# Designs tried in a protein design run: peptides against a protein of PDB entry 9IZ0. Part 342

Target 1, 345 residues: chain A of PDB entry 9IZ0
Amino acid sequence: ITCLGSNGHTYKQLVKGGNDDLRQDAVMEQVFEQVNGFLRSYRKTSQRNLSMRTYKVIPLALKTGVIEWVQDTIPLGEYLDSAHKVYHPKEWSLSTCRKLIAEKQMEDLETRLKVYDLVCRHYRPVFRHFFLESYADPVQWFTTQTNYARSTAVASVLGHVLGLGDRHGQNILIDKTSGEVIHIDLGIAFEQGKKLPVPECVPFRLTRDVVDGMGITGVEGVFRRCMEFTLETLRREEDSLLSVLEVLRYDPLFSWLISPLRRMKKQKMQLENFNQPESGNITTDASRDPKIQRNNVSGESEAERAILKVRQKLSSTLSVEASVGELIRIAQDPSYLALMFCGWS

## One batch from the design tools (peptide; made by RFdiffusion4, then SolubleMPNN)

Design b2_p30_8_s2 (from b2_p30_8, 17 letters changed)
Fold by OpenDDE base, seed 3:
Structure b2_p30_8_s2 (fold): chain B 345 residues (1-345), chain A 30 residues (1-30)
Amino acid sequence: as target 1 above (345 residues)
Amino acid sequence: SIIEEALKRYEENLKKYGEEELKKKLEELL
């Protein structure tokens, strides 16, 4: 739809209906706006224009809402699939890579590392080409690549601290004008992604293609420094951030647990992507998987646990540099990437 | 181009000289 604002400007908006609860997304966008306030107040982050890119979400009812239409964007995964076919037409298809990883999903770590390495040798990074092909002017190329590294650093720190899950290539948009990343579908937060059939094992997405977009310095340039400044800001504003999260503890619209419906949708999407045959009786009766210990963990106990984990991640026990160094190491560790659905790109 | 070579040198030395000094050197070459 197109709406006329009170300022006389027209805004394109997406009316979303269906099975997606937009209340989680709306709350996470509000948390990001508060964090963006902290980033603007601190000299080291404000001088670099560090921010989490946000979009407006207005929940109207259960499963319905209005989303701001983010113009001039492309999903990272859509770009990478198309670019890989152009730049590496003799390498393996994404479907072949997915199949080989899925066939070894139940094997030991050593076998999974061997298949991950094999996939990596037959599916090379291409994301550098986004910047090279989109920006003919060298100043625009450098500026947009720098903005990409900066925005990815902010999103990586926030993704770790807030436990943002499901950061696959379709949930990360690239702004074609600025080079910045925009994270969408924020319905998995506070480490609820670890409860998926394929659990998230990395603190944020730092795959070979995510690094390839940072240019010749990779993680050792703008990216590392911007992660350090972002984490320094969040540690300084710990009490302010925790106070924002405590307000969410009492928000009746926020669920600290993944909804059964969203869990089923993501589980189905993971199974389809692994070409696992539908075991025909996925009856809509979410009641019967007995290994899901329905610990009746009250939503209150999950909120308290989530806030405690945020506080632990903001701990000053390690320096900012040591903490960022460890996060970058873990996010790039083949032992974790080999366990992911798509850790090779 | 001379600009592309300057940008490459800027990127390669970013960790050694810092962003501000390299930006200044790039502006002197543009």
Scores: peptide ipSAE 0.016, ipTM 0.428, DockQ to the pose 0.011
Fold by OpenDDE base, seed 1:
Structure b2_p30_8_s2 (fold): chain B 345 residues (1-345), chain A 30 residues (1-30)
Amino acid sequence: as target 1 above (345 residues)
Amino acid sequence: SIIEEALKRYEENLKKYGEEELKKKLEELL
């Protein structure tokens, strides 16, 4: 739909309906706006204009709402698939790589590492070309690549701290004007991505293409230092951030757990993307969905556990530099990336 | 080709900033 704003500008809006709960997206966007307040309050983060890019979400009813249409964006995965065909036309297709990883999904770590390495050798990074293609002026190229690394750093820290899941290339938009990342579909948070059929083992997406977009320095320089400044700010504002999350503890409509339906939908979408034949024995034994009575007590216990994990991730036991160093190491570790749905790009 | 233009821009950016001065300018913008 198109809406006329009170400022006389027209805004395109996406009406999302069906089974997807937009309330979680709206809540996470509110948390990001609060964090953006913290990032503006500190010199080190404000001087760099560090922010999580947000979009407006208006939940209208259970499973329906209006989302702001982010103009002039492209999904990271759409760009990478297109660019890889152009720059490496003799390499393997994304579908071939996905198939090979899926065929070995039930194998041991050593076998999965060998297949991941093989896929990586036949599917090289291309995301550097986004900036080289899109920006003719060297200053614009440099500025937009810097904005990409900065926004990716903020999103990586927040994604880790809040335990954001489902960070595939279609849920990460690139702003073609600024080079900034925009994270969408925030319905998997507080480490509920670990409960997916393919568990998420990395703190955030830092694949070879995500790093390639940072240019010659890779993770060193812009990205690392902006992660450090962001984590330093979040540690200083720990009590403020936890207070924002405690308000959500009392929201009876906020889901601290991934819904069985959303998990099944993501499972089906993962299987369809692998061209795995439907082994027809999805016995919809609908009889064994335990009526987990949403005992309010279970929701409060999961909220408390989620808040405790956020507090633990903000712990000052390690320096900011040591904590960021370990996060970057884990996010790039082939032993984790080989276990992911798409860890090679 | 788009590739040749991108490579040319990359070489022009490397020539204009150098890897080291690009790193320093990155460091100053950081």
Scores: peptide ipSAE 0.020, ipTM 0.424, DockQ to the pose 0.013; fails the geometry check
Fold by OpenDDE base, seed 4:
Order: sequence, then structure tokens, then C-alpha cells
Structure b2_p30_8_s2 (fold): chain B 345 residues (1-345), chain A 30 residues (1-30)
Amino acid sequence: as target 1 above (345 residues)
Amino acid sequence: SIIEEALKRYEENLKKYGEEELKKKLEELL
């Protein structure tokens, strides 16, 4: 829809209906705005304009709302699929890579690593080309690539600390004007991604294409330094951040647990990406929902566990540099990426 | 900052080599 603002400007908005709980997205965007306040208050992050890029979410009902349509954006996964066909037309298709990873999903780690390595050799990174194509002026090219590395660093630290899940290439937008990343579909937080049918094993998305977009320095340039400054700010503001999360403990609209419906929707989306449309009548006998043992853990006890886990991630036991170094190592480790739904790009 | 030094080196190189040659040299350095 297009809405006329009180300022006389027209804004495009996406009306999202169906089974998507936009209230979780709205709450996470509010947490990001508070964190952006901390990043603006600290000299090392403020001088670099470090922020989590936000978008406006207006929940209208339990499963319906209005999302700001971020103009001039593209999903990372859409760009990568298109660019890979252009730059590597003799390599494997994304569907072939997905199929091979899926066929080995129940196999041992050694077998999954061999298939992941094989897929990586037949599906090379291309995300560097986004910046080379989009920005003819090399000042703009360098500025936008720097903005990408900075925004990815902030999103990586914050995504790890808040335990953001479901960070696939369709849930990460690239701003074509600034080069900044915009994270969408925020309804899987506080490590609930580990409860998905394909568990998330990495702290944030740092795949080969995410690194390729950082240019020649990869993770060792602007990205690492901006992760360090972001984590230093969040450690300094630990009590302030925890106080913001404690307010969410009392929000009756916020779910600290992934809903069974959202889990089933993500399971279907993961399975549909693997099945060619063979017209087999799978009678979904809806009767065998495995009794998730409702351990009578009150929603309060889940919030307390989530907040405790955030505190643990902000621990000063290791230096900022050591903590960032370990996060970057784990996020790029083939032994974790081989377990992911799409860890190769 | 490293960025201001990179931008300054970039502007100096842009003046010296022109935009297309500098893009090509950056692509060779990257």
C-alpha cells in the first residue's frame, strides 16, 4: 500500500497478513533502537556512526501488521543467486547445492563436511561484485563497502548477544544506496534458532559470501574492529541493556519461545526448498504432534534464562579482542557451517 | 582514521591516474 504521511510525503508500506507474528519484530526493533542509543553515546562507536539498521513495524493484530517497505533494498540471497548465475554460469545451481546438503542432513559430521566442501568448490563467492557493479565512483564504492562491513559487524555482535536466529539470505536486506545490511523477520530470538528442525550452530551469519562483500581485508579490516567497538559498548552498557530486556519480561505480547506454528512453518519452508513438486498426497496426519513436554517452565523462567544467557555473552572474562576472535572463528568454522541449511553462501 | 587515509590516498590516486585506471588498479590490488 502507499500511505500519505502527515508531512505530505507518500510512503510505500507492506501489509503482511497470515501466520507471521509482527509483534516480535516490533519488540526486537525497539531493542535495536535502545542499543543504537548506547552506540551513539560511546565515542568509539559514535565516531563511526555504528548502528543496527532498523525498519518500522506496526503490528495491527496477532498475525497482521504493516511493515515499512525499505526502498532501494535487495535480499542478500536474491542478489547472490542472480550474481552467481552471471559470474559462475558453469558452477552448480543453488537448488543442486541445497539438494546435496539435504540428502546428507542425517549423516555424520565427516560425511556432511565432505559434502559441504564439495558444494563450496562448485559454488564460489560472488558478493564482492555487488559493490563493484553498484558504485562506479570508487569513493562511493569504498564508502559503501565500508558501510557494509560496519553494519554487518554491528548486526553480528547484536545478533549473537540477543541470539537472533533464522538469518538466511532472504532475511538480510542490502541497502543499494548505503551498502548497509537490514535484518528482517526477527521473530526467532534468544537462541530459539537452536530449536529449529535444522538447528542454528553459528553465532551469526558469516558465510563465504558475507565475507566476500567485505573486500580484500575480509574479516580482518573494518569488520573485526567494528565488532570489537560494538562489543566494548555493549559490555559497558550491560546493566542498561539487561534493564531493557527485563521490561520485555513483563510484556504479555512477547514470546520468549518459538511458537509451534512458527516452528512448523519454518519446517515446511525448509522441506519445500528440498522437494521438487512431486504431487504426492502427503496426508499430514496432524495428530502426531510430538508432545513437546510442556515442562511447566513459566514464561517468566524462560525470560530469566534468556536474560542470564545475554549476561553470559557480555562477560568480561575474555578480552573484547579474544571474544570477537572466537566468535569470528566459530562463525566461519566448516564444522558448524556444514550443519546449516545454507552455510556455503 | 584508516578510512580517511584510504580516501586521501584514493583522491591523490584519482587525480594521478583518472577514475577508470584507478578502478582497474584497485581491482588488481583487491
Scores: peptide ipSAE 0.016, ipTM 0.422, DockQ to the pose 0.011
Fold by OpenDDE base, seed 2:
Structure b2_p30_8_s2 (fold): chain B 345 residues (1-345), chain A 30 residues (1-30)
Amino acid sequence: as target 1 above (345 residues)
Amino acid sequence: SIIEEALKRYEENLKKYGEEELKKKLEELL
């Protein structure tokens, strides 16, 4: 939809409808605004303007709402597919890579690692070109690449701590003006991504293209240091963050569990990307919404478990540097990335 | 600034040598 603002400007808005729980997006955006408050309060994060980019979500009903359409953005996956065809026209297509990973999905880890390595050799990173193409001025290039590395670091720490799932290239937008990342479709949180048909095994998305966008220093420059400062801030504000999450425990509208419908939708989308379009009219008989009595008791127990997991991730048992080092290692580990739907880009 | 001058040199070198050669030269300077 298009809305006329009180300032006389016209704003594009996305109306999301269907089986998407926009209440979870709205709640996660509120958590990010609170965390942005913490990041502004601490010298190490404030001096770097560290923040999670947010967007406005207005839930209108159980499964419908208005989302702010973020102007001047591109989905990471859309850029990467186009850029890969330009810079590596002799390499494999994204569809070929997806097919090869799919054909080996039920095989052992050794076989999956061999196919992942093969795909990686035939699908090289290109995301550095986003910054080189978009910003001809060296200062603007460096500033936007730095903003990308900073925003990715904040999103990576928050994504790990809050257990954000479904972090594929279409759910990560790049702001073409600032170089910052914007995470969308926040309806999978608190490690519910592990309950998907293809389980999410990484703490956040740190694929080869996500790293290539950080420039020559990769993860060892701005990114690592900004992860450390962000995690240090969240550890200091542990009680404040947990208090925000406890408010959600008592919100009867918040769902700590992935909906069966969302799980099935993701399963279909994953399967349709693996099968050539056999035109089987699976009439989705939308009529049988089983009245799954949400046993209130199961929601409270999952909320308590989620809050306990957040507390465990904020533990000071390891240094900030050691904790960030291990997160970066796991997020880049081929043994985890080879298990993902698209771990190579 | 020192950063702006380093970035200008980086851009000029990127245009001259391409990114892979610039990466090699930076790896030789580290």
Scores: peptide ipSAE 0.018, ipTM 0.448, DockQ to the pose 0.012

Design b2_p30_8_s3 (from b2_p30_8, 14 letters changed)
Fold by OpenDDE base, seed 5:
Order: structure tokens, then C-alpha cells, then sequence
Structure b2_p30_8_s3 (fold): chain B 345 residues (1-345), chain A 30 residues (1-30)
């Protein structure tokens, strides 16, 4: 829909109807705004304008809401599929790569590593071309690539700390004006991504294309340093961040667990995406609730476990540099990426 | 063509100035 604002500007808005609880997304966006407050208060992060890009979410009911339409964006996965066809027309299609990984999903790690390496050789990174195509001016090119590396660093640290899941290429938007990343569909948090049919084993998305977008320095430039400053800020503000999360413990409508419905939708998407390119319009008919044995762990006990895991990730037992180094290592490790649904791009 | 020549000149300049000096320059500006 298009709304006329009281300021005379027209705003495009996305009305989501169906079975998506936007309350979880709205709560996570509120947590990001609090974290952006911490990043603005700390000199090392404020000097670099470090922030998590947010969007407005207005839940209207349990199944309906309005989302801000983020203008001038493209899903990372949509750009990568299109760019790969242009720059590498002799390489394998995304559908071919997905099929080969899927055929080996139930095999041992050694077999999965072999097929992952094979896919990587036949599907090369292209995301550097986004910046080269979009920005003819060298200063704009450099600025937008820097903004991309900075925003990806903030999103990577915060995504790890909050345990954000379902970070596939359609849930990551690229702002065509700034080069910044915008994370959407935030309803898999607090490590609930490990409960997906294909478990998420990486702390955040740091695939070959995500790194290719950082330019020649890859992870060893702006990205690593901005991760370090972000983690240093979050460790300093640990008590403030935990206090924000404790408020959610008392929200009776906040789900610390992945809903059975959302798990089924993601399972269906993972199965259907073997046969079709990721079209963002999945109307999933919600008519069959399989009797998943709900282990009746009280919502309070799951909230307490989630907060304890956040505290553990903010622990000062390791230096900031050592902690960031280990996160970057794990996020790029082929032994984890080979286990993902799309770990090659 | 012009973007490709600019990239090739930039890669040649990266090789000439060394990755380390460019990193130090970037670290002073960023």
C-alpha cells in the first residue's frame, strides 16, 4: 500500500497478512535500536557511525502487521543469482548447486565437504561487482564498500550475540544507496536456528560472496576492526543489554522458542527451494499441525537459558581480538559451511 | 572499459604501494 504522510510525502508500506507473527520482529528491532544507542554513546563506534540498520514494524494482530517498505534495496540472494548468470554464464546454476548439496545432506562430513568444494569450484563469488556496477565514482565506490563492511560487522556481532538464525540471502537486503546491509525476518533468534531441519552451525553469514563484497582486504580490513569495536561496546554495555532482554522474559506474548508453524514453513521452504528460485511469495497453507511433542519446558526456563547464552557470548574470558578471530574462523570454516543449506555463496 | 582500466591501475597501485601501506593509510582515514 502507499500512504500519504502528514508531511506530504508518500510512503510505500508492506502489509503482511497470513500466519506470520510480526511481534517477534518488532521486539528484535527494538533491541537493535537500544544497541544502536550503545554504539552512538561509545567513541570508537560513534566515530565510525556503526549501527544495525533497522526498519519499522507495526504488529496489528497476531497474524497481521505493517512493515516499512525499505526503498532502494535488493535481497542479497536475488543480486547474487542475477550477477552470477552475467559474470559466470559457463558455471553451474544455483539450482544445480542446491541439488548437489541436497543429494548429500544425509551423508558423512567427508562426503559433504567434497561436494561443497566441488560446488565452490563451479560457483565463484561475484558480490564485488555490486559495488563496481552501482558506483561509477571512485569515492562513492569506496564509501559504499566501507559502509557494507561496517554494517556487516555490526550485524555479524549482534547476530551472533542474539543468536539470529535463518540468515539466508533473501533475509539480507542491500541498500543500493549506502551499501549497508538490512536484516529482515527476525523471528528466529536465541539460537533457535539450530532447531531448523538444516541446523545453522555458523555464528553469522560470512560466505565467499559476503567476503567478496568487502573488497581486496576481505575480512582483515574494516570488517575485523568494526567487529572488535562492536563487541567491545556490547561487553561494556552487557548489563544494559541483559536488562533489555529481561523485560522480554516478562512479556507473555514473546516466544523464546521457534513456533512449530514457523519451523514447518522453513522446512517447506528448504524443500521447495530445491526445485524453484527463491520467489519471496510463499503462501503456505497452515492446515496440518503435526503433534510435535512439546517438551513443556516453561517459557521462563527458555528465556533464562537464552539470557545465560547471551551472557556467555559477552564473557571477557577471551580478549575482544581473540573472540572476533575465533568467530571469523568458525564462520568461514568449510566444515560448518558444507553443513548449511547455501554455504557456498 | 574505463572501469576495467581503473581497476587494473588500482590493482597495479596496490602491488606497488604494498597492501600494508594501504592498510595503514585506510586505518588512519577510517
Amino acid sequence: as target 1 above (345 residues)
Amino acid sequence: DVIKEALERWEENLKKYGEEKIREFLEKKL
Scores: peptide ipSAE 0.000, ipTM 0.255, DockQ to the pose 0.012
Fold by OpenDDE base, seed 3:
Structure b2_p30_8_s3 (fold): chain B 345 residues (1-345), chain A 30 residues (1-30)
Amino acid sequence: as target 1 above (345 residues)
Amino acid sequence: DVIKEALERWEENLKKYGEEKIREFLEKKL
């Protein structure tokens, strides 16, 4: 749909209908706006214009809503697949890499690491080319690459603290005007991604291509420092952040649990990316998986656990620098990246 | 060539001055 704003500008909006509960996305966007308030109030983050890029989500019903269409964006994964074909036409295709990782998904860690390393040698990073292609002016190039590293740092800290899951290349948008990242599809939060068939093992996405976009300094420049300042701000505002999350504990519209439908949709998307589309009408009668131990974890008990985990992640037991250093280490560890669906790019 | 020379210059400046000095330089020129 197209809406005319009170400012006379025309805004495109995406109407989503079906099985996606947009209330989760809307709540996470509200949490990000509060965090952006904290980032604006703190000198070290305000001086760098640090923010989580947000988009408007208006839930209209249980299964329908309106989402802001973020103009001038491209999915990171779409850019990387296209750029890799241009810059490395003799290397393996993304489909070949996915197939090799899939074929070894049930193997031991040693075998999975060998296959991950093999894939990495035949699929080199290309994301630096986004900035080189898009911004011929050195000032624009530097500004946009800096904005990318800053926005990725904020999103990485928030992704870890709030336990944002499902952070694959199709739900990270790149703004072609600013170079900033925009995270979409926020319906997996508070570490519910660990309950997926392929569990999320990293605190945030920091793959080789995500790092290649940061330029010659990689993680040891703007990115690390902006993560530190963001985490310092969140630790300072811990009580304010926890108070926002406590309000959500009592919101009857917020689900602290991944919905069975969303879990099944993500399972299906993970499986369909591994198998060729056989046109089988799988009427999966949802009655027959005996391994869904419905641990009757009340949504309230899961909310308490989620808030406790946020508090634990904001703990001052380690310095900001030590905490960020460990997060960066884990996010780049081949032992975790080899376990992901797409950890090589 | 122009992009490569620009890249090399910005990479060298980034190493020499760091983000903050480059930002201050850009804020004074813009």
Scores: peptide ipSAE 0.000, ipTM 0.311, DockQ to the pose 0.012
Fold by OpenDDE base, seed 2:
Structure b2_p30_8_s3 (fold): chain B 345 residues (1-345), chain A 30 residues (1-30)
Amino acid sequence: as target 1 above (345 residues)
Amino acid sequence: DVIKEALERWEENLKKYGEEKIREFLEKKL
């Protein structure tokens, strides 16, 4: 829809209806605004203008709401699919890569690693070209690439700490003006991505194209340091962050679990992206998900487990540098990326 | 050509000053 503002400007808005609970997106955006408060209060993060980019979500009903249309954005996955065709026209198509990964989905890790490496050799990173194409001025180019690395670092730490899932290239927008990332569709949090038909095994998205966008330093430099400062801030504000999450424990409308409907929708989307029209009826027997009666008692135990996991991720047992180093290592590990739906880009 | 020369100059400056000092220098030029 297009809304006319009181200022006479027209704003595009996305109306989502039917199957997804937009209240979870609205709550996660509120958590991000609180974290942005902590990032503004702490000198090391404030001096770098570190923030999670947010968007407005207005839930109208259980399954209906208005989402702010983020202007001047492109989905990362849309840009990458286009850019790979332009810069590497002799390489494999995204559909060919997806097919090869899907054909080996039930195979052992060694076989999946071999196919992942093969796909990586025939589908090389291109995301650096976003900045080179969009910003002819070297200062604007460097500033926007720096903003990308900073915003990706904040989103990576928050995505890990809050267990944000479903971080595919269509759920990550790039702001064409600032180079910042905007994470959308926040309805899979608190590690519920591990319960998807293709489990999410990485703490955040740090694929080869996500790294290529950081420029020649890759993860070393702005990205790593901004992750460290963000994690240092969240560790200092642990009690404040946990207090915000405890409010959600008492929200009877908040869902700590992935909805069966959302799980089925994601399963269908995963299958449709793997199936070219020639593979017959995979009747996924939808009959075996037990009727999870929403007994309030189950929600409270899941909230407590989610909060405990957040606390564990904020533990000072390891240094900030060691913790960030391990997160970056795991997020780039081929042994995890080879298991993902699209871990090569 | 212009993008390649800008990249090469950025890489040389990155080696010489480090990314953070280049950022601070460029932010003062905006």
Scores: peptide ipSAE 0.000, ipTM 0.298, DockQ to the pose 0.012
Fold by OpenDDE base, seed 4:
Structure b2_p30_8_s3 (fold): chain B 345 residues (1-345), chain A 30 residues (1-30)
Amino acid sequence: as target 1 above (345 residues)
Amino acid sequence: DVIKEALERWEENLKKYGEEKIREFLEKKL
């Protein structure tokens, strides 16, 4: 839809109807705006203009709302699929890579690592080309690549601390003007990504293409330093951040758990991305209600566990440098990436 | 070609001077 603002300007907006509750996205965007307040107040982060890019979400009803149309963006996964066909036309298709990983999903770690390594050899990184092809001016190229590394660092720390899940390439937008990342579809938070049919084992997305976009320094330099400054700010503002999350504990509209419907939808999407459309009537035999032992864990006890886990991630037991070094190592570890739905790109 | 050679020289300069010195150099030229 297009709306006329009170300022006389026209704004494009996306009306999302479907099975996803936009209330969780709206709440997570509010948490990001509060964190952006902390990043603006701290000298080391403010001097670098470190922020999580946000977008406006207006929930209208269960599963319906309006989202700000972010102009001049592209999904990371859409760019990477297109660029890979241009720069590596003799390598495997994304569908071939997905199929091979899927066929080994139930196998042991050693077998999954062998298939992941094979896929990596036949699907090379290309994301550096986004900056090289989009910006002819060296100043713009350097500025946008720096903005990408900075925004990815902030999103990586926040994604880890808040336990953001479902960080596939279609849920990460790239701003074509600034080079900044915009995270969308925030409906999987507080480590609920570990409850997906393919569990998320990495703290944030730091795949080979995400690193290739950082240029010749990779994770070293701007990305690492901006992760350190962001984590230092969040540790300093721990009590403030926990107080913001405690407000969500009392929000009756906020779900600390992944909905069974969203889990089933993600399960279908993960299975359908592996099967070519054979027009087989899969009678959904609705009769396998997994006996989730209804431990009567009140929504309050789930919120308390989530907040405790955020506090644990902000612990000063390790230095900022050691904590960031461990996160970067784990996020790039083939033993975790081989377990992911798309850990190679 | 000219853009590619300019980018290769920029990557070499990034490797030689580091990102921060290049930023300081660019900020002084803008």
Scores: peptide ipSAE 0.000, ipTM 0.293, DockQ to the pose 0.012

